# Designs tried in a protein design run: peptides against a protein of PDB entry 3J47. Part 88

Target 1, 121 residues: chain A of PDB entry 3J47
Amino acid sequence: IRLTNQLKSLKGLQSKLKDVVEYLDKVINKELPINHTILGKLQDVFNLLPNLGTPDDDEIDVENHDRINISNNLQKALTVKTNDELMVIYISNLVRSIIAFDDLIENKIQNKKIQEQRVKD
Target 2, 26 residues: chain B of PDB entry 3J47
Amino acid sequence: NAQYHLLVKQGDGLLTKLQKYGAAVR

## One batch from the design tools (peptide; made by RFdiffusion4, then SolubleMPNN)

Design b2_p21_8_s4 (from b2_p21_8, 14 letters changed)
Fold by OpenDDE base, seed 1:
Structure b2_p21_8_s4 (fold): chain B 121 residues (1-121), chain C 26 residues (1-26), chain A 21 residues (1-21)
Amino acid sequence: as target 1 above (121 residues)
Amino acid sequence: as target 2 above (26 residues)
Amino acid sequence: ELDEQIKNMKGLLQEIEELLK
């Protein structure tokens, strides 16, 4: 029963990770704004992943040491991948803030030029 | 790690230049 | 003054495009 739940959770995580990658591609292509709620939910999933790898202490047979190492390596690989995704999201937000600020400056310059022209007429 | 810190540093540098430009247009 | 501001803005846009490459 526990192994089937872990496989289902891993499959759900893999699907969600695919959705995040697709979302990031749309963000890079300027097709969609960043949804901070997706980011928060991804962080919550990662905070829950360490809890999926704690075996209840009742049968540490020596054969489980290799399985624990594989699980820890997978959790570490997932944590690194998410740090990289969070980073791409941060940069994408920074770039959007820069573009929006540039557009604001351009609009202000245009408004100033229009006012200066009206004072000369 | 190093490539990330470089990219973040470049982004922060650009943001700082943009802030200076915005302050000069105010 | 305005022409210098436009020049500075073009410089910033070019730096943004270089960061996106």
Scores: peptide ipSAE 0.267, ipTM 0.835, DockQ to the pose 0.054
Fold by OpenDDE base, seed 2:
Structure b2_p21_8_s4 (fold): chain B 121 residues (1-121), chain C 26 residues (1-26), chain A 21 residues (1-21)
Amino acid sequence: as target 1 above (121 residues)
Amino acid sequence: as target 2 above (26 residues)
Amino acid sequence: ELDEQIKNMKGLLQEIEELLK
């Protein structure tokens, strides 16, 4: 039962990671805005991942220690990769907010110049 | 890690300057 | 005043360009 749940969770995580990468590519290409709901669900999955790798202390035979270390290393590597993806998302949002704000400022400056010209005529 | 924190810090600094500029243009 | 605003905007655009490098 535990192994089948771990494999299902890993497949679910791999599918979500692929969806996040595809979403990030669309965000980098300026095709889509950031979906905070996908981000929040991903963050929730990662906050639960440390708890999925803690075996309850009461039944671990010493022969599985290498497989547990590989699972923990994979979990750490996945956490790092996701932190990097979340970073790219954050920077992409920041850049979009900056561009939109710059355009707003330029529009205000132009409107002010037009109004000043109309008062001089 | 260090390059990431530097990039985030630079972005936050820029956002803060933009907010100040937008407040001065209002 | 307006020339100072344009100068500030140019400074911000340069800082954005440095963040994108």
Scores: peptide ipSAE 0.249, ipTM 0.831, DockQ to the pose 0.060
Fold by OpenDDE base, seed 3:
Structure b2_p21_8_s4 (fold): chain B 121 residues (1-121), chain C 26 residues (1-26), chain A 21 residues (1-21)
Amino acid sequence: as target 1 above (121 residues)
Amino acid sequence: as target 2 above (26 residues)
Amino acid sequence: ELDEQIKNMKGLLQEIEELLK
């Protein structure tokens, strides 16, 4: 039962990672805003991954050791890939915030120039 | 890891400059 | 004053372009 649930959770995680990659591609292409709720739920899934890969110390059948090591390495690789995806999202949001601020700055500069012209007339 | 920290550090530097500029335009 | 503000804004835009590379 436990092993079947772990395999189902891993397949669910793989599907969700594919959905996140597709979402990131849409964000990079500026087609969609970043959904922080999807990101939070993804982080929660990854914070649960260590709990899926810790063998309770009490049932080490020697044939599972290589499969557990491969599973742990795959989980680590998936965690790194997701951290890279989260970073791209963070930078994309930062860049968007800076562009919006630059537009605000230019608007304030233009408004100040218009006021200075009105005081000289 | 190292490239990640460099990129975050550069982003924080930009955010700090942005904050200083926003305070000077107020 | 205003010209210095425009210069600072251009500097920020250049640093953003470097972050995107």
Scores: peptide ipSAE 0.252, ipTM 0.835, DockQ to the pose 0.062
Fold by OpenDDE base, seed 5:
Structure b2_p21_8_s4 (fold): chain B 121 residues (1-121), chain C 26 residues (1-26), chain A 21 residues (1-21)
Amino acid sequence: as target 1 above (121 residues)
Amino acid sequence: as target 2 above (26 residues)
Amino acid sequence: ELDEQIKNMKGLLQEIEELLK
């Protein structure tokens, strides 16, 4: 049962990671806005990942020390990769917000200039 | 890491300037 | 006043373009 659940969770994570990469590629290409719901679900999966690599307190055979180190290194590498992906997403959103706000300011200035011209005529 | 923190800091600085400008145009 | 606002806007646009490069 445990191995089947771990394999299912790993397949789920792999699918989610593929979806995030595909989404990041679309964001880099300026094609899509960030889906906060996908991001939240990804964060929840990552918060659950530490629990998938903890052996239940039943018998850490000394032969598993290398497997535990590989699992911890993989988990750390996945956490770093995810943080980097989330960071790129955050910057992309920040830049989009700045551009949208700049366009709003320009529109307000143009509207004010048109109104001032109409008051002078 | 360092290049990323620099880019975030530049974006935050730009956002702050844009917010000040938006408040002055209101 | 309006001319100074336009100047400030142009400065922000340039900083945005530099951030996007």
Scores: peptide ipSAE 0.254, ipTM 0.828, DockQ to the pose 0.057

## One batch from the design tools (peptide; made by RFdiffusion4, then SolubleMPNN)

Design b2_p22_1_s1 (from b2_p22_1, 13 letters changed)
Fold by OpenDDE base, seed 3:
Structure b2_p22_1_s1 (fold): chain B 121 residues (1-121), chain C 26 residues (1-26), chain A 22 residues (1-22)
Amino acid sequence: as target 1 above (121 residues)
Amino acid sequence: as target 2 above (26 residues)
Amino acid sequence: SEREEIRKEADKLLEQINKLAA
């Protein structure tokens, strides 16, 4: 039962990571904003991951130990993948902020020009 | 990891340039 | 000119992001 639940959770995590990648691609293409709900769910999964890798709870047979080690390696790999995805989101947000700030600067320049023209009139 | 760090550095550089430009417009 | 440079750098960052996402 526990192993089955862990496998199901890992499959779920893999599916969510795929969804995040797809979302990031859409964000890069300026098609969609960041989905905070997906990020929240991903964070929840990661908060549960340490509990999946701790062998401390059960006396595990040698065969189960090997499976757990494989599972832990898979979890580590998934964690790395998630970190990369989060980094992509971070940089995407940074770029958006830069664009917004650039627009603000342009607006200030225009406003200044308008004010200078009004003083001359 | 190396590619990520490079991206972060480039982003920080852009932010710095943008801040300087904003200060010059003030 | 400085503004244009910022835009070009932003575009480069976006390109790198796309490479990571692919």
Scores: peptide ipSAE 0.418, ipTM 0.858, DockQ to the pose 0.704; fails the geometry check
Fold by OpenDDE base, seed 2:
Structure b2_p22_1_s1 (fold): chain B 121 residues (1-121), chain C 26 residues (1-26), chain A 22 residues (1-22)
Amino acid sequence: as target 1 above (121 residues)
Amino acid sequence: as target 2 above (26 residues)
Amino acid sequence: SEREEIRKEADKLLEQINKLAA
């Protein structure tokens, strides 16, 4: 049950992230008007992200197009990192659940032995 | 009991590896 | 590769637990 709920939650998060990406793509392509509320929330999310490497002061003169590409690469790297972290958390929880299940099996075996001893007494 | 302890040991090893991996990704 | 190894080990553990539970 717990693992299933965690997996469902992770899938839900993944779906929401995909929706956000699709929305942003539509905004970039001018298919949808800019929603300031959504942008504000996205900005808040980005502000909570660790400082994506400040471009070294010396490369400020690179044309806007290169900056956008660098920003996209950084965003991609961050997305990959976030996905990897979420995966690690998921697997860790899975392993914890496995260990807990193993402990439950042992407890059941012990309880059965105790009951059998009580019946013999 | 022996099988259980082996499982626990393997699980602990897996957790340790997971922690190391998480640290490397961060 | 390391991630895949961890996943394989987790699957092995699950298999062992299933054997004990059966």
Scores: peptide ipSAE 0.390, ipTM 0.842, DockQ to the pose 0.231
Fold by OpenDDE base, seed 4:
Parts: C-alpha cells; structure tokens; sequence
Structure b2_p22_1_s1 (fold): chain B 121 residues (1-121), chain C 26 residues (1-26), chain A 22 residues (1-22)
C-alpha cells in the first residue's frame, strides 16, 4: 500500500513535469507566449533546489540592465539544465521505487509458496 | 527531447505492468 | 515470466537513464 501510493505520486509528478517541459518547448519555439506566472513558479522551484552557483540577484548593480539580462540568461540556462538533470533524477528514483516494489512482490510470492508447502506437508 | 519522451513512455509501461503483476499476486 | 519481463524493462530503463545522464 505505501509503496503503491509512492509510485502513484511519482507518476503524477512525472506527468506534471512532462507537461511543464512541453509547455517550455512551445514557448522556446515561440508557439506560445511566455506565461510569467508559470516562469515565476518555476523560478521558485529552482530557488528551493540546492545552490545553482548563481549570484544573488541582490548583488547585481541595478544600473547595468544588460548585465542583469546576461545573468538572467545564464540563470535561465542553468535552470533549464538543472531541470533536465532533476528530471533524470526523478525518473531514476521512479525506477528504483519500481524495482523495490518488484522485490516486495517477489517476497510475497515466496512467502505464499512457503506457506502452501507447509500446508501440504 | 525525443529520448526523454521515449524514456517516459517506457517507464509508464513498466509501471503499468508492475501494477498488474502486483494485483495478480494479491 | 511476467516478473522477468518487468525486470528486463527496468534494466532497459536504467540503461537509457544512464545514457542520458552521461
């Protein structure tokens, strides 16, 4: 039950991540306009991730709009890369959970076989 | 992107099979 | 047999993940 719920949750997360990726691809291809709300939420997610090595936005001098744009572009690029890496990690964890569940099923089968053999003896 | 989508699809297939197997073992 | 198939598919997925992560 607990493992099944975890797998279901991971599947849900995978689906959501897929949707996000598809949306971002459409935005990159200029098929859809940029949704600032979605981007803001994604940024929040990345801010909760381990340090991406990006300098704090507060340290960037407000006067250099061009540098802010470059830094933002770098942060965006790093964000995309990090997102891809996180997806890989997520899928890996999903597979690990599946393997663990398979092992649980095997253990259950073995226990059942042992019990059946005991009844026959 | 294509490789990722394929991976996701394969993972979903595996999950589905695992769920069916788990139900059969119950 | 079904269990073995699940394991084989899992191994394939792991291989693909490793390929993407490399």
Amino acid sequence: as target 1 above (121 residues)
Amino acid sequence: as target 2 above (26 residues)
Amino acid sequence: SEREEIRKEADKLLEQINKLAA
Scores: peptide ipSAE 0.398, ipTM 0.851, DockQ to the pose 0.672; fails the geometry check
Fold by OpenDDE base, seed 5:
Parts: sequence; structure tokens; C-alpha cells
Structure b2_p22_1_s1 (fold): chain B 121 residues (1-121), chain C 26 residues (1-26), chain A 22 residues (1-22)
Amino acid sequence: as target 1 above (121 residues)
Amino acid sequence: as target 2 above (26 residues)
Amino acid sequence: SEREEIRKEADKLLEQINKLAA
């Protein structure tokens, strides 16, 4: 049961990570905004990961210490990777916002020029 | 990490320039 | 000119993001 749950969670995480990567690629290509649903699901997966490494208090066999360390290291590695991905998304959104703001400024300048021309006339 | 920090710094610089330009156009 | 510089910098930033994602 535990191994099955871990495997299922890992498969789920793998699938979600794949989706995140695909999303990040689309974000990099300026095709899509941030999908909050994907991020939420990813967060849920990470929140479940600590529970996968906690042996039930009853089966603390000495062999579990190495497994716990491996699980903690994996969780840490996944957390770091997720943070890096989120940072990439953040920067991408920042760039998009900057471009949008630049376009807004240009539109404002053009509108002002049109208004000034109308007053002269 | 270093590349990421550099990217963030460049983004912040761009944002600052954009803000100044926006203020000048107002 | 200043606007054009902002656009160029934005494009460079985008290029760097693409390199990190690859």
C-alpha cells in the first residue's frame, strides 16, 4: 500500500512536472499566461511529499533512516527545482508586463499626438 | 543561480527605465 | 529612442529566459 501510494504520487508528480515544463515552454514562447491551476496542483503534490517519507511511528526499523534521508533529499531537490521553475515563470511574467506597459505608453503618446493635432486644426 | 540573478537584475533595470519613461510621457 | 532601447532590452531579457528554459 505505501509503495503503491508513493509510486502513484511519483507518477502524478512526474506528470505534473511534465505539464509544468510544457507550460513553462509555452510561457517562454509568450503563448500562455500563468496557469494558477497547474501551480496549485503542484503545490498540493509538494505538500503531500513530506507525508510519503514519514514512516508510521510503528515501523521505525533502522533501515528506514536511510530511506527517510533519501526521501528528504528528494523532497528538498524537488522543492529547489520547483522554486527555480516558479522564478522563471515570475521573470517571464515580469517581461510580459514590461512589454505590455511599453505598448500602453506608445498608445498614450499616439493618442496625445492625435489630440494635439485636433486642437491645431 | 548566477544566471538567474543576473536575469532578475536586468528585468528590474528594464522595469525602472520603463517606469521613468511612463512618468515622462504623463 | 528611449522606448526603442526599452524594447531591445526586453527582447534581450526574453532571449535569456529562453536560454534558461532550454
Scores: peptide ipSAE 0.408, ipTM 0.847, DockQ to the pose 0.658; fails the geometry check

Design b2_p22_1_s2 (from b2_p22_1, 13 letters changed)
Fold by OpenDDE base, seed 3:
Structure b2_p22_1_s2 (fold): chain B 121 residues (1-121), chain C 26 residues (1-26), chain A 22 residues (1-22)
Amino acid sequence: as target 1 above (121 residues)
Amino acid sequence: as target 2 above (26 residues)
Amino acid sequence: SELEEIRKEADKLLEEINKLKE
C-alpha cells in the first residue's frame, strides 16, 4: 500500500510538472493566462510533500536515516525548482498585465483626443 | 538566482513607469 | 515615447523569461 501510494504520488508529481512546463510554453507563446487548476495542483503537491518527509517517530533504523536524508534533499531540490517555475509564470503574467494596461491607456488617450476634436468642431 | 532577481527588478521598474503614466493620463 | 519605452522593457522581460526556459 505505501509503495503504491508513493508511486502514485510520484506519477502525479510528474504529470503536474509536465502541465507546468506546458503552461509555461503557452505563456511564452502569449496564448493563455495562469491556469488556476495547475496552481491548485501544485499547492496540493506541496502540501503532500511535507508528509513524505515526516518520518513517523517509530522505527529509527539508522539505514532509514540516510534514505530519509536523501529523500529530503530530493524533495528540497524539487521544491526549489517548482518555486522557480512559479516565479517565471508570475513574472510572465505581470508583463502581460502591464502590456494590457498600456493598451488601455493608449485607448483612453485616443478617446480623449476624439472628444476634444468634437468640441472644437 | 541572480538572473531571477534582475528580472524581478526590471518588472518592478516597468510597473512603476506604467503607474506614473496612468496617473498622468488621468 | 514613454509608452514605447514600457513596451520595450516588457519585450526585454519576455526575452529573459524565454532564456530561463531554455
Scores: peptide ipSAE 0.369, ipTM 0.824, DockQ to the pose 0.691; fails the geometry check
Fold by OpenDDE base, seed 4:
Structure b2_p22_1_s2 (fold): chain B 121 residues (1-121), chain C 26 residues (1-26), chain A 22 residues (1-22)
Amino acid sequence: as target 1 above (121 residues)
Amino acid sequence: as target 2 above (26 residues)
Amino acid sequence: SELEEIRKEADKLLEEINKLKE
């Protein structure tokens, strides 16, 4: 049961990570705004990750301890990877915001110039 | 990680410049 | 000129982001 749940959760995480990457690609390509839902789902996955590493107390054989340690290390590695992906999303959003603000500023400057020309005429 | 931190710093620099420019245009 | 510099920096950031995605 536990291994099956871990595998299912890992598959879920992998699917979500794929969705995040796909979303990030669309974000980089300016096709979509930041999807807060994907970010939320990723956060949910992260919040569930610690629960995937908790040994159910019953079969403490020494072999299980090594497997648990390996699983915990893998989980930590996956957590770091997901954090890195979230950071990339964050930076991408910042860059998009900057570009949008730049365009807004340029539009304001142009409008101001047009108004100044109309007042001089 | 180092590349990411560098990118974040560059983004922060750009944001700062954008904010200054926006303030100057107002 | 300042706006152009901001755009150039933004483009550089986008390029770096794309490199990180690869």
Scores: peptide ipSAE 0.371, ipTM 0.832, DockQ to the pose 0.668
Fold by OpenDDE base, seed 2:
Structure b2_p22_1_s2 (fold): chain B 121 residues (1-121), chain C 26 residues (1-26), chain A 22 residues (1-22)
Amino acid sequence: as target 1 above (121 residues)
Amino acid sequence: as target 2 above (26 residues)
Amino acid sequence: SELEEIRKEADKLLEEINKLKE
């Protein structure tokens, strides 16, 4: 039950992230106007993300296209890091569920032993 | 990546053992 | 005994996960 709910929540988050990407793609394609409220929330999310390493202060006047590629690489690195973190959380929850199941089995075995002793008495 | 895959494999092994034990207790 | 082994393996996995978080 708990693991299933966590998987469902992760799937829900993935779906929401996909919707955000689709929205951003529509904005980039000028199919929809930029919603400042959504952009503000996205900026807040990015600000809550650990500081993507300061680009080394090399003063290179890199044209707009190279900045977009660097931004894309940084976003990709962030996405990978986020995926790795989510994966670690998933595994941790899996292990916790295994431990909880182990304890449940032990408790059931103990209860059966106690019941068998009561029947013999 | 390799450490992660190893961890996943170990977790799967533990899950399998747990499932076998749960089936034996039922 | 089998349950104890499973618990020990789970504890090892938790330790490895904690090492990866660090």
Scores: peptide ipSAE 0.360, ipTM 0.824, DockQ to the pose 0.767
Fold by OpenDDE base, seed 5:
Structure b2_p22_1_s2 (fold): chain B 121 residues (1-121), chain C 26 residues (1-26), chain A 22 residues (1-22)
Amino acid sequence: as target 1 above (121 residues)
Amino acid sequence: as target 2 above (26 residues)
Amino acid sequence: SELEEIRKEADKLLEEINKLKE
């Protein structure tokens, strides 16, 4: 039962991660805006990951050491992957912010030129 | 990890500059 | 003049972002 639930949770996480990757690819390609809800859900998944790798301290049987190492390596690999995904989202937001500011500046320059022309007339 | 942190730090620097620019445009 | 300086700064930021994407 517990193993089945863990496997189900892992499959769910894998599916969500796939969806996040697909979403990130669309964001990188400027096809979709960043969805803060997806980011929040991803953060929630990561906050739950440490709990998936901590077997309760009690039964440290030697066979658990290899499982703990595999779990720690998996958690580390997932953490790195998520950090990379978050970084892509962050960069995408920065790029969009800069573009928006560039457009704002251009609009202000145009408005100033229009005002200067009106004062000369 | 070090490359990631460096990239984040560079991005934060850009964001700060962008914020200053936005304040100057207002 | 001030608007031109702001534009130059924005262009520098855009260039830095493009370098980060590479």
Scores: peptide ipSAE 0.343, ipTM 0.825, DockQ to the pose 0.245; fails the geometry check

Design b2_p22_1_s3 (from b2_p22_1, 15 letters changed)
Fold by OpenDDE base, seed 4:
Structure b2_p22_1_s3 (fold): chain B 121 residues (1-121), chain C 26 residues (1-26), chain A 22 residues (1-22)
Amino acid sequence: as target 1 above (121 residues)
Amino acid sequence: as target 2 above (26 residues)
Amino acid sequence: SELEELRKEADELLKKIDELAK
């Protein structure tokens, strides 16, 4: 049961990661805004990853130790990949926020210049 | 992990600065 | 003048983000 759940979760994570990568590429290319639902689901997957690596202590036969180590290494590798994807999303949001702020500053500077010109006329 | 946390920390610093500037421009 | 300084600082922040993204 546990291995099947791990494999199902891993397949689900892989599919979700693919969707996130495709979404991130669109975000980087400024084609789409960040989908909070995708981000939330990615966070849920990330929160589930540590839980997938917790051995229920009761079924560790000695032959499973090597398989558990391989599974844990794969989960760690997926966690790193997920963290990298989350980082790209985060950076993209920061860049967008800065751009929006720059536009706000420019608009305020322009409004001030217009007002100063109107007072001189 | 350490590089990730560093990048997040730097980004949070930038966001905080952005928020401060946004408040100053208001 | 203060608004121009804020813009310069935002540009520096953007450059730092770009460096982090590399």
Scores: peptide ipSAE 0.324, ipTM 0.832, DockQ to the pose 0.268; fails the geometry check
Fold by OpenDDE base, seed 3:
Structure b2_p22_1_s3 (fold): chain B 121 residues (1-121), chain C 26 residues (1-26), chain A 22 residues (1-22)
Amino acid sequence: as target 1 above (121 residues)
Amino acid sequence: as target 2 above (26 residues)
Amino acid sequence: SELEELRKEADELLKKIDELAK
């Protein structure tokens, strides 16, 4: 039962990670804004992942130690991968903010030119 | 990691340029 | 000119993001 639930949770995490990659591709293609709810759920999963790798203080049989180390290495690799995805999202938002600010500056310059022309007329 | 850090640095550079431009237009 | 440079740098950042997403 416990192992089956862990495998199901890991499969769920893998599916969620795939959804994030697909979402990032859509953000890059300017098709969708960032879904803060998906990002929050990913962060929650990451905060829970370290707790999945801490064995409760019960009898560490030597055979379980090697399996735990492999599981921890996989969790660490997944953590690195999701950190990279979060960084891509952050930079995409930064670039969007830069473009929006550029357009705002251009609009302000145009409005100033229109006002200066109206004062000369 | 190195490619990411370079990308962040470039984004920060762009943000700084935008801030300077916004101050010059004020 | 500075605005155009900023847009070019933003486009380069977008391309790098696309490469990382692949």
Scores: peptide ipSAE 0.324, ipTM 0.834, DockQ to the pose 0.669; fails the geometry check
Fold by OpenDDE base, seed 2:
Structure b2_p22_1_s3 (fold): chain B 121 residues (1-121), chain C 26 residues (1-26), chain A 22 residues (1-22)
Amino acid sequence: as target 1 above (121 residues)
Amino acid sequence: as target 2 above (26 residues)
Amino acid sequence: SELEELRKEADELLKKIDELAK
């Protein structure tokens, strides 16, 4: 049962990570704004990860310590992976904000030149 | 990790240049 | 000219982000 739940969680996370990557690609292509729903769903997966690592209270056997360590390592690896994805999203948004600001500056310079020309006429 | 840190550093450099340009246009 | 250089650097950063996302 535990291995099946871990595999299901990994598959679910893998699918979600794929969706985040696909979203990031669309974001890089300036097609979509940040989808807060993807971030919310990632947070939900992280909040569910502790529940996937909790043994049902009924098997208190000493062999569980290594399994708890493996579950904790998996949770940590998933946390690191999600942090990396969030960082990629953050950088992508930063770069877009920079490009948008550059366009705004250029538009402002052009408008200033047009106003200066109108005052000289 | 190393590639990510390089990207962050490049982004920070670009942001700094953008800030300087924005200040020069004001 | 400086704005054009900044745009080029931004486009290069976007390209690197796309490469990391793949």
Scores: peptide ipSAE 0.326, ipTM 0.828, DockQ to the pose 0.655
Fold by OpenDDE base, seed 5:
Structure b2_p22_1_s3 (fold): chain B 121 residues (1-121), chain C 26 residues (1-26), chain A 22 residues (1-22)
Amino acid sequence: as target 1 above (121 residues)
Amino acid sequence: as target 2 above (26 residues)
Amino acid sequence: SELEELRKEADELLKKIDELAK
């Protein structure tokens, strides 16, 4: 049962990470907005990862030192990957914010020019 | 890691400038 | 004048973002 749940969670995580990568690629290409729901689910998956590598304290067989090191390395690798994904999202939000701001400025400049023309007429 | 932190720092600087600009336009 | 300065600053920010995206 535990191994099946871990395998199912890993497959779920792998599928979700693939979806996130595909989504991030589309965001980098400026094709899609950031979906906060996908990010929330990714964070939830990440918060569950520490629980996948903790053997219940009752099965500390001394042979687990190599398995613990592999689990810690996997968790570290997943943490780095998640940080990279969050960074891409952060940069994408900054780019979108700056574009929206540029549009706002241009709209204000145009409105000011229209008002100045109306005062001269 | 160092390139990542530099990129984040540059982004934060841009965001701060953007916020100042947005406040000046209001 | 202030609006023009603001536009110049926004253009500089966009240019920096484009440099970071490359």
Scores: peptide ipSAE 0.319, ipTM 0.822, DockQ to the pose 0.239; fails the geometry check

